# Designs tried in a protein design run: peptides against a protein of PDB entry 5LHZ. Part 67

Target 1, 78 residues: chain A of PDB entry 5LHZ
Amino acid sequence: QLLKSVFVKNVGWATQLTSGAVWVQFNDGSQLVVQAGVSSISYTSPNGQTTRYGENEKLPDYIKQKLQCLSSILLMFS

## One batch from the design tools (peptide; made by RFdiffusion4, then SolubleMPNN)

Design b2_p19_7_s1 (from b2_p19_7, 8 letters changed)
Fold by OpenDDE base, seed 5:
Structure b2_p19_7_s1 (fold): chain B 78 residues (1-78), chain A 19 residues (1-19)
Amino acid sequence: as target 1 above (78 residues)
Amino acid sequence: SQSETLKKLLEKVQSFLSS
Protein backbone atom coordinates (compact mmCIF):
# COMPACT_ATOMS: atom_id res chain seq x y z
CA GLN B 1 0.00 0.00 0.00
CA LEU B 2 1.05 3.56 -0.74
CA LEU B 3 1.28 6.15 1.98
CA LYS B 4 2.36 9.16 -0.02
CA SER B 5 3.74 9.95 -3.44
CA VAL B 6 5.58 13.16 -4.18
CA PHE B 7 6.80 14.62 -7.42
CA VAL B 8 10.40 15.76 -7.35
CA LYS B 9 11.35 18.16 -10.10
CA ASN B 10 14.07 16.88 -12.40
CA VAL B 11 14.14 13.60 -10.50
CA GLY B 12 10.85 11.75 -10.72
CA TRP B 13 8.44 10.32 -8.18
CA ALA B 14 9.08 9.14 -4.67
CA THR B 15 6.62 6.98 -2.80
CA GLN B 16 6.45 5.87 0.80
CA LEU B 17 5.01 2.41 1.31
CA THR B 18 3.28 1.10 4.39
CA SER B 19 5.82 -1.72 4.35
CA GLY B 20 8.52 0.68 5.46
CA ALA B 21 10.00 1.07 2.01
CA VAL B 22 10.61 4.09 -0.15
CA TRP B 23 10.31 3.65 -3.88
CA VAL B 24 11.83 6.17 -6.26
CA GLN B 25 10.95 6.18 -9.93
CA PHE B 26 13.54 8.26 -11.73
CA ASN B 27 12.92 10.16 -14.93
CA ASP B 28 15.46 8.02 -16.74
CA GLY B 29 13.25 5.01 -16.16
CA SER B 30 15.31 3.50 -13.38
CA GLN B 31 13.97 2.68 -9.95
CA LEU B 32 15.37 2.44 -6.47
CA VAL B 33 13.82 0.73 -3.47
CA VAL B 34 15.10 0.91 0.07
CA GLN B 35 13.33 -0.81 2.91
CA ALA B 36 13.77 -0.73 6.63
CA GLY B 37 14.90 -4.03 8.07
CA VAL B 38 16.42 -5.23 4.82
CA SER B 39 20.20 -5.28 4.47
CA SER B 40 20.22 -4.61 0.75
CA ILE B 41 18.91 -2.01 -1.66
CA SER B 42 17.22 -2.72 -4.96
CA TYR B 43 18.02 -0.94 -8.19
CA THR B 44 16.12 -1.52 -11.40
CA SER B 45 17.65 -0.25 -14.61
CA PRO B 46 15.55 1.29 -17.36
CA ASN B 47 15.54 -2.03 -19.19
CA GLY B 48 13.96 -3.72 -16.19
CA GLN B 49 16.99 -5.52 -14.84
CA THR B 50 17.02 -5.54 -11.06
CA THR B 51 20.17 -5.71 -8.97
CA ARG B 52 20.45 -5.89 -5.21
CA TYR B 53 23.40 -4.32 -3.46
CA GLY B 54 24.70 -5.07 0.00
CA GLU B 55 25.69 -2.43 2.51
CA ASN B 56 29.41 -3.12 2.29
CA GLU B 57 29.46 -3.58 -1.46
CA LYS B 58 31.30 -1.22 -3.77
CA LEU B 59 28.63 0.68 -5.66
CA PRO B 60 28.77 2.12 -9.16
CA ASP B 61 28.98 5.89 -9.18
CA TYR B 62 25.62 6.25 -10.90
CA ILE B 63 24.02 4.28 -8.07
CA LYS B 64 25.71 6.48 -5.50
CA GLN B 65 24.35 9.53 -7.29
CA LYS B 66 20.84 8.16 -7.10
CA LEU B 67 21.32 7.29 -3.44
CA GLN B 68 22.42 10.86 -2.78
CA CYS B 69 19.21 11.97 -4.41
CA LEU B 70 17.24 9.50 -2.33
CA SER B 71 18.91 10.82 0.80
CA SER B 72 17.65 14.30 0.04
CA ILE B 73 14.17 12.93 -0.64
CA LEU B 74 14.11 11.10 2.67
CA LEU B 75 14.96 14.36 4.38
CA MET B 76 12.04 15.95 2.54
CA PHE B 77 9.67 13.31 3.90
CA SER B 78 10.83 13.89 7.45
CA SER A 1 6.31 5.03 13.39
CA GLN A 2 6.84 6.43 9.94
CA SER A 3 9.23 8.99 11.35
CA GLU A 4 11.36 6.27 12.87
CA THR A 5 11.23 4.34 9.63
CA LEU A 6 12.41 7.33 7.65
CA LYS A 7 15.26 7.82 10.08
CA LYS A 8 16.29 4.20 9.67
CA LEU A 9 16.12 4.52 5.90
CA LEU A 10 18.23 7.64 5.95
CA GLU A 11 20.85 6.00 8.13
CA LYS A 12 20.85 2.99 5.85
CA VAL A 13 21.34 5.08 2.73
CA GLN A 14 24.11 7.05 4.37
CA SER A 15 25.79 3.81 5.35
CA PHE A 16 25.70 2.66 1.75
CA LEU A 17 27.17 5.95 0.62
CA SER A 18 30.01 5.60 3.10
CA SER A 19 31.07 2.18 1.84
Scores: peptide ipSAE 0.700, ipTM 0.921, DockQ to the pose 0.739
Fold by OpenDDE base, seed 3:
Structure b2_p19_7_s1 (fold): chain B 78 residues (1-78), chain A 19 residues (1-19)
Amino acid sequence: as target 1 above (78 residues)
Amino acid sequence: SQSETLKKLLEKVQSFLSS
């Protein structure tokens, strides 16, 4: 269930879920989900392929860039 | 609370970025 959805200019949509997750839908069609209490993050590519990454895992640069964006979004919600 | 949740999410993301 959705708590709040916010349009982020030049990024896409960011949604807070009642589950304690934040779901970002980027303009390029990719998606990122992070949830408190879960040790991994979920990335979905534009083609719909979902990959989960662990905290100590080597991340692709494009994932890091989107996580940096997500960090800024989380600060916006605060 | 939602504030605590957001804080935890931020800490998580920052942890991933510092890995």
Scores: peptide ipSAE 0.700, ipTM 0.921, DockQ to the pose 0.747
Fold by OpenDDE base, seed 2:
Structure b2_p19_7_s1 (fold): chain B 78 residues (1-78), chain A 19 residues (1-19)
Amino acid sequence: as target 1 above (78 residues)
Amino acid sequence: SQSETLKKLLEKVQSFLSS
């Protein structure tokens, strides 16, 4: 269930879920989901393929870039 | 609370970025 959705200029949409997750839908068609209490993050590519990454796993640079963006969004929500 | 959840999310993201 959706709690709140915010349009983020030059990024896309960021949504807080009742589950305690934040879901970002990027303009390039990719998606990122981060949830407290879950040890992994979820990335969905524009073609719809989903990959989960662990906290100590080396991330692709494009994922790190999107996480940095998400960090900024979370600070915006604060 | 939602505020506490948001704080935990931020900490998690920062942890991933430090990997």
Scores: peptide ipSAE 0.698, ipTM 0.921, DockQ to the pose 0.780
Fold by OpenDDE base, seed 4:
Structure b2_p19_7_s1 (fold): chain B 78 residues (1-78), chain A 19 residues (1-19)
Amino acid sequence: as target 1 above (78 residues)
Amino acid sequence: SQSETLKKLLEKVQSFLSS
């Protein structure tokens, strides 16, 4: 169930789900899904490969950059 | 609530960024 979708300039689309997840579809074709109550985050590369990362796992810098962007998006929803 | 959820998500993301 979609709760709210917003267009984020120079980023893409961000959608808040009633499930407690936020889904970001980046302009580069990648995607992030972060959900409350789940210990991992999901990243899908432009080629469609999905990787799940744990909280204590060392993240690639490009993932960190997208997560930083997501932080800003979360503040937009608040 | 959704507000609480957003707070949890933000904290979660920040935790990932500090790992």
Scores: peptide ipSAE 0.700, ipTM 0.921, DockQ to the pose 0.777

Design b2_p19_7_s2 (from b2_p19_7, 8 letters changed)
Fold by OpenDDE base, seed 2:
Structure b2_p19_7_s2 (fold): chain B 78 residues (1-78), chain A 19 residues (1-19)
Amino acid sequence: as target 1 above (78 residues)
Amino acid sequence: SQSETLQKLLEKVQSFLKS
């Protein structure tokens, strides 16, 4: 269930889910999902490949860039 | 609450960025 969706200029769409997750759909076709109470994050590449990353796992730089963007979005939702 | 959830998400993301 969708709770709230907002357009983020030059980024894409960010949606709060009733599950406690935030789902970002980036303009490049990639997606990022983070959820409270879940130890991993989910990244989906533009070609549809989904990868889950653990908290202590070394992240690719392009994932970190997306997470930095997500951090700003979360602050915007607050 | 949703506010508390957002705070937890923010802390989680920040933790991931430090790894």
Scores: peptide ipSAE 0.701, ipTM 0.921, DockQ to the pose 0.847
Fold by OpenDDE base, seed 3:
Structure b2_p19_7_s2 (fold): chain B 78 residues (1-78), chain A 19 residues (1-19)
Amino acid sequence: as target 1 above (78 residues)
Amino acid sequence: SQSETLQKLLEKVQSFLKS
């Protein structure tokens, strides 16, 4: 269930869920899901491949860039 | 609360960025 969905210029859409998750749909077709109480994050590439990353894993630079963007978005929701 | 949840998410993302 959705709480709030906002359009972010030059990024895409960000949605806050009642489950405690935030879901970002990027303009390039990729997606990122971060959820409270879950130790991993979920990234879906434009081709539909989903990968989960743990907190101490080495992340690809393109994932880090999207996480930086997500950090800014989370501050917008507050 | 939702505000507490957002704070937890922010801290989680920051933790991932530091690894």
Scores: peptide ipSAE 0.700, ipTM 0.921, DockQ to the pose 0.726
Fold by OpenDDE base, seed 4:
Structure b2_p19_7_s2 (fold): chain B 78 residues (1-78), chain A 19 residues (1-19)
Amino acid sequence: as target 1 above (78 residues)
Amino acid sequence: SQSETLQKLLEKVQSFLKS
């Protein structure tokens, strides 16, 4: 269930879920999901391909950029 | 709480960024 959805200018939509997840839908069509208690994060590319990354994996720079954006969003929710 | 959850998420993301 949804707790809150916010539109972030020049980024997209960010949704906080009661499950403890945050779901970001970026303007470029990609998506990022992070969830408390889950060891991985989920990235979905604009073409719909989903990749899960573990905490110790080397991330592509473009993913890191989106994670940095997500960090800012998380602070917005707080 | 949701606030605690958000904090955990933030720390998680920051950990990923350091990988």
Scores: peptide ipSAE 0.702, ipTM 0.921, DockQ to the pose 0.807
Fold by OpenDDE base, seed 5:
Structure b2_p19_7_s2 (fold): chain B 78 residues (1-78), chain A 19 residues (1-19)
Amino acid sequence: as target 1 above (78 residues)
Amino acid sequence: SQSETLQKLLEKVQSFLKS
């Protein structure tokens, strides 16, 4: 279930789910999902390819940029 | 609570950023 959806200027849409996940749909077509209790994060590229990253993996810089954005969004929801 | 969940997510994301 959707709990809250917020439009973020120049970013896209961020949705908080009752499941404990946050789903960001970036306007570049990529997506990022983070969920409480899950050890990995999910990134979907604009072409639809989904990759899961573990907490101790070295992340591509473009993923880190998305996560930095997500961090700010999470603060918005709180 | 949702607030606690958001805090967990924030900490998780920050942890990933430190990797």
Scores: peptide ipSAE 0.701, ipTM 0.921, DockQ to the pose 0.809

Design b2_p19_7_s3 (from b2_p19_7, 10 letters changed)
Fold by OpenDDE base, seed 4:
Structure b2_p19_7_s3 (fold): chain B 78 residues (1-78), chain A 19 residues (1-19)
Amino acid sequence: as target 1 above (78 residues)
Amino acid sequence: SQQETLQKLLEKVESFLKS
């Protein structure tokens, strides 16, 4: 279930779920899902390919950039 | 609470950024 959804200028849409997840739909068509209690994060590329990354994995720079954006969004929800 | 969840998510994301 959706709890809160906000439009973020020059980023896209960010949605807080009752499940404890935050779902970001970026303007470039990519998506990030981060959920409490789950050890991995989910990234979906614009072409629809989904990749899960573990906490100890080396992340691509473009993923890190989106995670930095997500950090700002999380602070926005608080 | 949802606020606690957000804090956990923030800490998780920060952890990933340091990997």
Scores: peptide ipSAE 0.700, ipTM 0.923, DockQ to the pose 0.817
Fold by OpenDDE base, seed 2:
Structure b2_p19_7_s3 (fold): chain B 78 residues (1-78), chain A 19 residues (1-19)
Amino acid sequence: as target 1 above (78 residues)
Amino acid sequence: SQQETLQKLLEKVESFLKS
């Protein structure tokens, strides 16, 4: 279930889920999901390919950029 | 609470960024 969805200018939409996850739908068509209690994050590229990343693995720069954006969004929800 | 969850998510994301 969705708790709250907010429009983020120049980013896209960010949604809190009752599951304890935050789901970001970026303007470029990509998506990012982070969830409490899960050791990985989920990224879906614009072409629909989904990849999960572990906490200790090296992330692509474009993923890090979106995670930085997500940090700001999480603070926004607070 | 949801606020506690958000804080945990923030810490998690920050950890990922340091990897």
Scores: peptide ipSAE 0.702, ipTM 0.923, DockQ to the pose 0.823
Fold by OpenDDE base, seed 3:
Structure b2_p19_7_s3 (fold): chain B 78 residues (1-78), chain A 19 residues (1-19)
Amino acid sequence: as target 1 above (78 residues)
Amino acid sequence: SQQETLQKLLEKVESFLKS
């Protein structure tokens, strides 16, 4: 279930879910999902391919950039 | 609470960024 959705200028849409997840839909068509209690994060590329990354894995730079945006978004919900 | 959840998510994301 959706708890709160916000438009983020030059980024896209961010949605807080009652499940404890935050879902970001970026303008380029990619998506990020982070969820409390889950050790991995989920990235979906614009072509729809989903990849999960663990905390100790090396992340592509383009994902790190989006995670940086997500950090700012999480502060918006607080 | 939802606020506690957000804090946990923030800490998780920060951890990923430092890897």
Scores: peptide ipSAE 0.701, ipTM 0.923, DockQ to the pose 0.757
Fold by OpenDDE base, seed 5:
Structure b2_p19_7_s3 (fold): chain B 78 residues (1-78), chain A 19 residues (1-19)
Amino acid sequence: as target 1 above (78 residues)
Amino acid sequence: SQQETLQKLLEKVESFLKS
């Protein structure tokens, strides 16, 4: 279930789910899902390829950039 | 609560950013 969705200028849409996840749909076609209680994060590239990253894994810089954006979005939901 | 969940998500994301 969707709790709420917000439009983020120059970013895309961010949706808070009742499951405890936040789902970001970026303007470039990529997606990011972060869920409480799950040790990994999910990134889907514009071509539809999904990759899960663990908390101790070295992340590509472009993923970190999107996670930094997500941090700002999480503060927006609060 | 949802606020508690958001805080947990924030801490998780910040942890990933430090990796």
Scores: peptide ipSAE 0.702, ipTM 0.923, DockQ to the pose 0.825

Design b2_p19_7_s4 (from b2_p19_7, 10 letters changed)
Fold by OpenDDE base, seed 3:
Structure b2_p19_7_s4 (fold): chain B 78 residues (1-78), chain A 19 residues (1-19)
Amino acid sequence: as target 1 above (78 residues)
Amino acid sequence: SQEETIQKLLEKVESFLKS
């Protein structure tokens, strides 16, 4: 279930879910899901391919950039 | 609470960024 959806200028949409997850839909068509209590993050590329990454894995730079953006977005919900 | 959840998410993202 959806709790709150916010438009983020030059980024896309961010949605807080009752499950404890935050779901970001970026303007480039990619998506990022981070959920409390889950050890991995989920990235979906614009072509629809989903990959999960663990906390200790080396992340692609383009994902790190989106995570940095997500950090800023999370502050918007606080 | 939802605020508590957001704090947990912030810490998680920070951890991933430092890996």
Scores: peptide ipSAE 0.704, ipTM 0.924, DockQ to the pose 0.770
Fold by OpenDDE base, seed 5:
Structure b2_p19_7_s4 (fold): chain B 78 residues (1-78), chain A 19 residues (1-19)
Amino acid sequence: as target 1 above (78 residues)
Amino acid sequence: SQEETIQKLLEKVESFLKS
């Protein structure tokens, strides 16, 4: 279930789910899902390829950039 | 609570950023 969705200028849409996840749909077509209680994060590239990253895994810089954006978005929900 | 969930997500994301 969706709790709420917010439009983020120059970023896309961010949706808070009742499951404890936040789902970001970026303007570039990529997606990011982060869920409380799950040790990994999910990134979907614009071509539809989904990759899960573990908490101790070295992340590509472009993923880190989107995670930094997500941090700002999470502050919007708080 | 949802606020608690958001805080957990923030901490999680920050942890990933430091990896």
Scores: peptide ipSAE 0.704, ipTM 0.925, DockQ to the pose 0.815
Fold by OpenDDE base, seed 4:
Structure b2_p19_7_s4 (fold): chain B 78 residues (1-78), chain A 19 residues (1-19)
Amino acid sequence: as target 1 above (78 residues)
Amino acid sequence: SQEETIQKLLEKVESFLKS
């Protein structure tokens, strides 16, 4: 279930889910899902390919950039 | 609570950024 959705200028849409996840739909067509209690994060590229990354994995720089953006979004929700 | 969840997510994201 959706809990709260916010439009983030020059970024896209960010949605809190009752599951404890935050779902970001970026303007470039990519998506990130981060969920409390789950050890991995999910990234979906604009072409629809989904990759899950573990906490101990080295992330691509473009993923890190989106995570930094997500961090800022999470602060908006707090 | 949702506030606690957001804090957990913040910590998780920071952890991933340091990997």
Scores: peptide ipSAE 0.703, ipTM 0.924, DockQ to the pose 0.828
Fold by OpenDDE base, seed 1:
Structure b2_p19_7_s4 (fold): chain B 78 residues (1-78), chain A 19 residues (1-19)
Amino acid sequence: as target 1 above (78 residues)
Amino acid sequence: SQEETIQKLLEKVESFLKS
């Protein structure tokens, strides 16, 4: 269930879920889901391929960039 | 609370960024 959705300029849409997750739908067609209490993050590429990354796994730079963006979004929600 | 959840998410994201 959706809790709150916000439009983020030059990024896309960010939604807080009642599950404790944040779901970002980026303008480039990719998606990112991060949830507290879960050891992995979920990234869906523009072509629809979903990959889960572990906390200790080295991430591709483009994923890190999106996580940095997510950090800013989370601060907006706080 | 949702605020607490956001803080946990921030910490988690920071952890991922350090990997």
Scores: peptide ipSAE 0.703, ipTM 0.924, DockQ to the pose 0.884

Design b2_p19_8_s1 (from b2_p19_8, 10 letters changed)
Fold by OpenDDE base, seed 3:
Structure b2_p19_8_s1 (fold): chain B 78 residues (1-78), chain A 19 residues (1-19)
Amino acid sequence: as target 1 above (78 residues)
Amino acid sequence: EWDLSQVKAVLEKVQSFLK
């Protein structure tokens, strides 16, 4: 279930779920889901392929960029 | 409106992934 969705200029939409997870829908069609207490993050590419990454796993640069973007979003609302 | 405790927890997780 959704708690609240926020439009972020030049990024897309950020939504907090009732679970506490944050779901970002980027303008390029990709998605990112991050939740505290879960050992992995979830990335969905524009073509719909979903991949989970662990904390100690090497991340593609484009994933790092989106995580950096998410960090900035969360700082705005913390 | 957002659960700020959860926001901060997610932020910490994201920042951990970026280190």
Scores: peptide ipSAE 0.752, ipTM 0.943, DockQ to the pose 0.858
Fold by OpenDDE base, seed 4:
Structure b2_p19_8_s1 (fold): chain B 78 residues (1-78), chain A 19 residues (1-19)
Amino acid sequence: as target 1 above (78 residues)
Amino acid sequence: EWDLSQVKAVLEKVQSFLK
């Protein structure tokens, strides 16, 4: 369930779920889901493939870039 | 509206992943 969806210029949509998770739908069709208390993050590529990344593993650069973008979004709304 | 406590918690996680 959704709490609130916010349109972010040049990024896409950011939604907070009732669980507290943040769901970002990027303009390129990819998605991120991050939730506190969960040891991994979820990335879905534009083709629909979902990958979970643990907090101790090396991230692809494009994932880091998406996370950096998410960080900026969260700072904007915190 | 946003739950700011959860926003901060998610932010902390994101920043952890970026280290």
Scores: peptide ipSAE 0.751, ipTM 0.943, DockQ to the pose 0.856
Fold by OpenDDE base, seed 1:
Structure b2_p19_8_s1 (fold): chain B 78 residues (1-78), chain A 19 residues (1-19)
Amino acid sequence: as target 1 above (78 residues)
Amino acid sequence: EWDLSQVKAVLEKVQSFLK
């Protein structure tokens, strides 16, 4: 269940779910889901493959870039 | 409206991942 979706220029759509998770649908077709209290984040590539990354795991650069983008989005709405 | 407490919590998680 989604709470509210916001269009973010040059990024895509950011949605807060009723669970508190934030779901970002990027323009490149990838997706990111981050939720407090969960030790991993979920990334879905444009081809639909979903991967979970742990908090102490070395992240691919493109994931770091998505997270940095998400950080900026969240700062915008905090 | 977004739940700001949850926004903050998610932000902290994201920032932790970026450290």
Scores: peptide ipSAE 0.752, ipTM 0.943, DockQ to the pose 0.868
Fold by OpenDDE base, seed 5:
Structure b2_p19_8_s1 (fold): chain B 78 residues (1-78), chain A 19 residues (1-19)
Amino acid sequence: as target 1 above (78 residues)
Amino acid sequence: EWDLSQVKAVLEKVQSFLK
């Protein structure tokens, strides 16, 4: 379930779920889901492919960029 | 309004991934 959705200019939508997870829907059609207590993050590409990345896994640069974006979003609301 | 405790927890996770 959704707790609240926030529009982020030049990014897309960020939604907090009742689970505490944050779900970002980027303008490019990709998605990120990050939740505390879960050792991985979920990325869905615009084509619908979902990949999970572990805490010690080397991340693609484009994932790092989106995580940096998410970090900035979260700082806006923390 | 967002649950700030969860926001902070997610932020910490994200920051960890970015290290």
Scores: peptide ipSAE 0.751, ipTM 0.943, DockQ to the pose 0.861

Design b2_p19_8_s2 (from b2_p19_8, 8 letters changed)
Fold by OpenDDE base, seed 2:
Structure b2_p19_8_s2 (fold): chain B 78 residues (1-78), chain A 19 residues (1-19)
Amino acid sequence: as target 1 above (78 residues)
Amino acid sequence: GWNQEQVKKVLEKVQKFLE
């Protein structure tokens, strides 16, 4: 269930779910879901493939970039 | 606005991923 969605210019949409998870829908069609208390993050590529990453895994650069973007969003709305 | 407690927790998690 959605709590609130915000439009972020040049990024896409960021939504907080009632679970506390943050769901980002990027302009390139990819998606990122991050929730506290869960050991992994969820990334969905534009073609719909979903991959989960643990915090101790080596991340692809494009994932790091999107996480950095999410960090900026969270700081904007904190 | 957003639930700020959850925003903080998610931010902390993201920061750990970026370390």
Scores: peptide ipSAE 0.779, ipTM 0.948, DockQ to the pose 0.836
Fold by OpenDDE base, seed 4:
Structure b2_p19_8_s2 (fold): chain B 78 residues (1-78), chain A 19 residues (1-19)
Amino acid sequence: as target 1 above (78 residues)
Amino acid sequence: GWNQEQVKKVLEKVQKFLE
């Protein structure tokens, strides 16, 4: 269930769910979901492939970049 | 607006992933 969706220029859409999860839909068609209390994050590539990453797992650089973007969004809306 | 408590918790998680 959606709480609120916000358009972020040059990024895409960021939505907070009633669960507290944040769902980002990037302009490149990829998606990122992060929720407190869950040990992993979820990334979906533009082709629809979903991958879960653990907190101590080595991340691909493009994932780090998207997480950095998400960090900026969260700071913007905090 | 967004739930600020959850924003903080999600931010903390993201920051840990970026460490």
Scores: peptide ipSAE 0.778, ipTM 0.948, DockQ to the pose 0.855
Fold by OpenDDE base, seed 5:
Structure b2_p19_8_s2 (fold): chain B 78 residues (1-78), chain A 19 residues (1-19)
Amino acid sequence: as target 1 above (78 residues)
Amino acid sequence: GWNQEQVKKVLEKVQKFLE
């Protein structure tokens, strides 16, 4: 369930869910879901393929970039 | 606005992934 959705210019939409998860829908069609207490993050590519990444896993650069973007968004809302 | 406690927790998690 959605708590609040915010449009972020040049990024897309960022939504906090009632679960506490943050869901980002990027302009390129990809998505990222991060929730505290879960050992992995969820990335969905533009083609709809979903991949889970563990905290100690080596991340692709494009994932790191999106996480950095999310970090910036979260700082704006903290 | 967003729940601040959860924002903080998610931020901490993201930062761990970026370490």
Scores: peptide ipSAE 0.778, ipTM 0.948, DockQ to the pose 0.851
Fold by OpenDDE base, seed 1:
Order: sequence, then structure tokens, then C-alpha cells
Structure b2_p19_8_s2 (fold): chain B 78 residues (1-78), chain A 19 residues (1-19)
Amino acid sequence: as target 1 above (78 residues)
Amino acid sequence: GWNQEQVKKVLEKVQKFLE
């Protein structure tokens, strides 16, 4: 369930879910879901494939970039 | 606005992934 959705210029949409998770829908069609208390993050590629990454796992650069973007979003809304 | 406690927790998680 959605709590609040915010349009972020040059990024896409960022939504906080009632669970507390943050869901980002990027302009390229990819998605990130990050939730406290879960040991992994969820990335969905534009083709709809979802992959979960652990905290200590080496991440692809493009995912790191999206996480950095998410960090900036979270700082905007904190 | 957003739930700030959850924002903080998610931010901390993201920052750990970026370390």
C-alpha cells in the first residue's frame, strides 16, 4: 500500500509505502525497493527482472549509482 | 510528509550498501 508519492525531477517517482519501504521508479523503467529490517535491497530492471542484493555483495556500478540517487532523495525528504 | 523514522532507517541502510 502506498503512503506518499513524490515526483523527483530527472529521476522519476519516489514512494514511501505503509511498510516504511521506499520504492523508486526511475525514468529508465528500473525500480528500487529498500526497507529497513530486510537484509537485502530489491532492484528491478526495465525488463521486469528482479534481483535482490545483500549488504556485503559487490554491486554493479549502475546499481550503486541508483543507490546514490536514492540517498539524495532520502536526504531531500528527511 | 514521509515517516521520518523510516526515512532515517532506509537512509542508513542505503549508506551501508554504498560503503
Scores: peptide ipSAE 0.779, ipTM 0.948, DockQ to the pose 0.799

Design b2_p19_8_s3 (from b2_p19_8, 12 letters changed)
Fold by OpenDDE base, seed 5:
Order: structure tokens, then C-alpha cells, then sequence
Structure b2_p19_8_s3 (fold): chain B 78 residues (1-78), chain A 19 residues (1-19)
């Protein structure tokens, strides 16, 4: 379930879910879901492929970029 | 505004992945 959705210019939409997770729908069609207490993050590519990344994995640069963007969003609304 | 407690928890998670 959705709690709040925020439009972020040149990024997309960021939504906080009732679970506490944050769901970002990027303009490029990709998605991120991050939730505390879960040891992995979920990334969905524009083609719909979903991959989970663990806390100790080396992340692709494009994932790091998305996470950095999310970090900025979270700081903006904290 | 978003639930700040959960937001901080998510932020912490994100930051851990970026370290």
C-alpha cells in the first residue's frame, strides 16, 4: 500500500509504502525498492528484469547512481 | 511529509550500500 508519492523533477516518482519501504520509479523506466531490515535492495531495469543486490555485493555503477539519487531524495524529505 | 522514522531507516540502508 502507498502512503505518500512525491514527484521529483528530472528523476521520477518516489513513494513511501506502508511497509516503510521507499519505491522509486525513475523516468528511464527503472525502479528501486529499499526497505530497512531487508538485507538486499531491489532494482528493476527498464525491460522489467528485477535483480536483488546484497549488502556485501559490488554494485554496478548505474545502481550506485540510482542509490545516490535516492539518498538525495531521502535527505530532501527528511 | 513521509514517516520520518522509516525514512531514516531507509536512508541508513541506502548509505550502507554506498559506503
Amino acid sequence: as target 1 above (78 residues)
Amino acid sequence: PWDQQQLQAVLQKVQSFLE
Scores: peptide ipSAE 0.746, ipTM 0.937, DockQ to the pose 0.797
Fold by OpenDDE base, seed 4:
Structure b2_p19_8_s3 (fold): chain B 78 residues (1-78), chain A 19 residues (1-19)
Amino acid sequence: as target 1 above (78 residues)
Amino acid sequence: PWDQQQLQAVLQKVQSFLE
């Protein structure tokens, strides 16, 4: 369930779910889902392929860039 | 509008992945 969706210029849409997770839908068609208490993050590529990354896993730079963007969004709306 | 406590928790997780 959705709590609140916010349009972020030049990024896409960021939504907080009732679970507390944050779901970002990027303009390039990719998606991120991050939730506290879950040991992994979820990335979905534009082609629909979903990959989960663990807390101690080395992330591709591409994913780090998306996470940096998410970090900025969270700081902006907190 | 967003649950701030949950946002902080998510932010903490995101930051941990970036460190």
Scores: peptide ipSAE 0.746, ipTM 0.937, DockQ to the pose 0.804
Fold by OpenDDE base, seed 3:
Structure b2_p19_8_s3 (fold): chain B 78 residues (1-78), chain A 19 residues (1-19)
Amino acid sequence: as target 1 above (78 residues)
Amino acid sequence: PWDQQQLQAVLQKVQSFLE
């Protein structure tokens, strides 16, 4: 369930869910979900394939870039 | 606009993945 959605120019939509998770829908059609207390993050590619990445996994660079973007969003709204 | 406590927790997680 949605708590608050914010449009972020040149990024997409960022939503905090009632669970506390943050859900980003990027302009390229990909999605990222991060929630505290969960040991993995969820990435959905533009083709709809979802992959979960654990805390100690080597992340693809494009995932790191999107996480960096998310970090910037979170810092902006903190 | 967002729940700040949960926001900080998510931020911390994101940053840990970037370390």
Scores: peptide ipSAE 0.746, ipTM 0.937, DockQ to the pose 0.794
Fold by OpenDDE base, seed 1:
Structure b2_p19_8_s3 (fold): chain B 78 residues (1-78), chain A 19 residues (1-19)
Amino acid sequence: as target 1 above (78 residues)
Amino acid sequence: PWDQQQLQAVLQKVQSFLE
């Protein structure tokens, strides 16, 4: 299911899955999964609680920050 | 290297969430 995992300094681990999704495991213990063709993103808090956010939702600032981080990762490995 | 086509698609999705 995993294509490739890369360590990103000061962020954590980023993995591309065979599904095409990108899975980020942040240093704070949270996780983010983003996949094209799905109308939502998945965020898992450090306590293990998972929330899905739709494309039209108002996102918490900390989610936006992690998405911005993911954007940087994607640009780094593109 | 990652699958670039899928990577680009994910990037576009992420960017849409940030707009």
Scores: peptide ipSAE 0.745, ipTM 0.936, DockQ to the pose 0.807

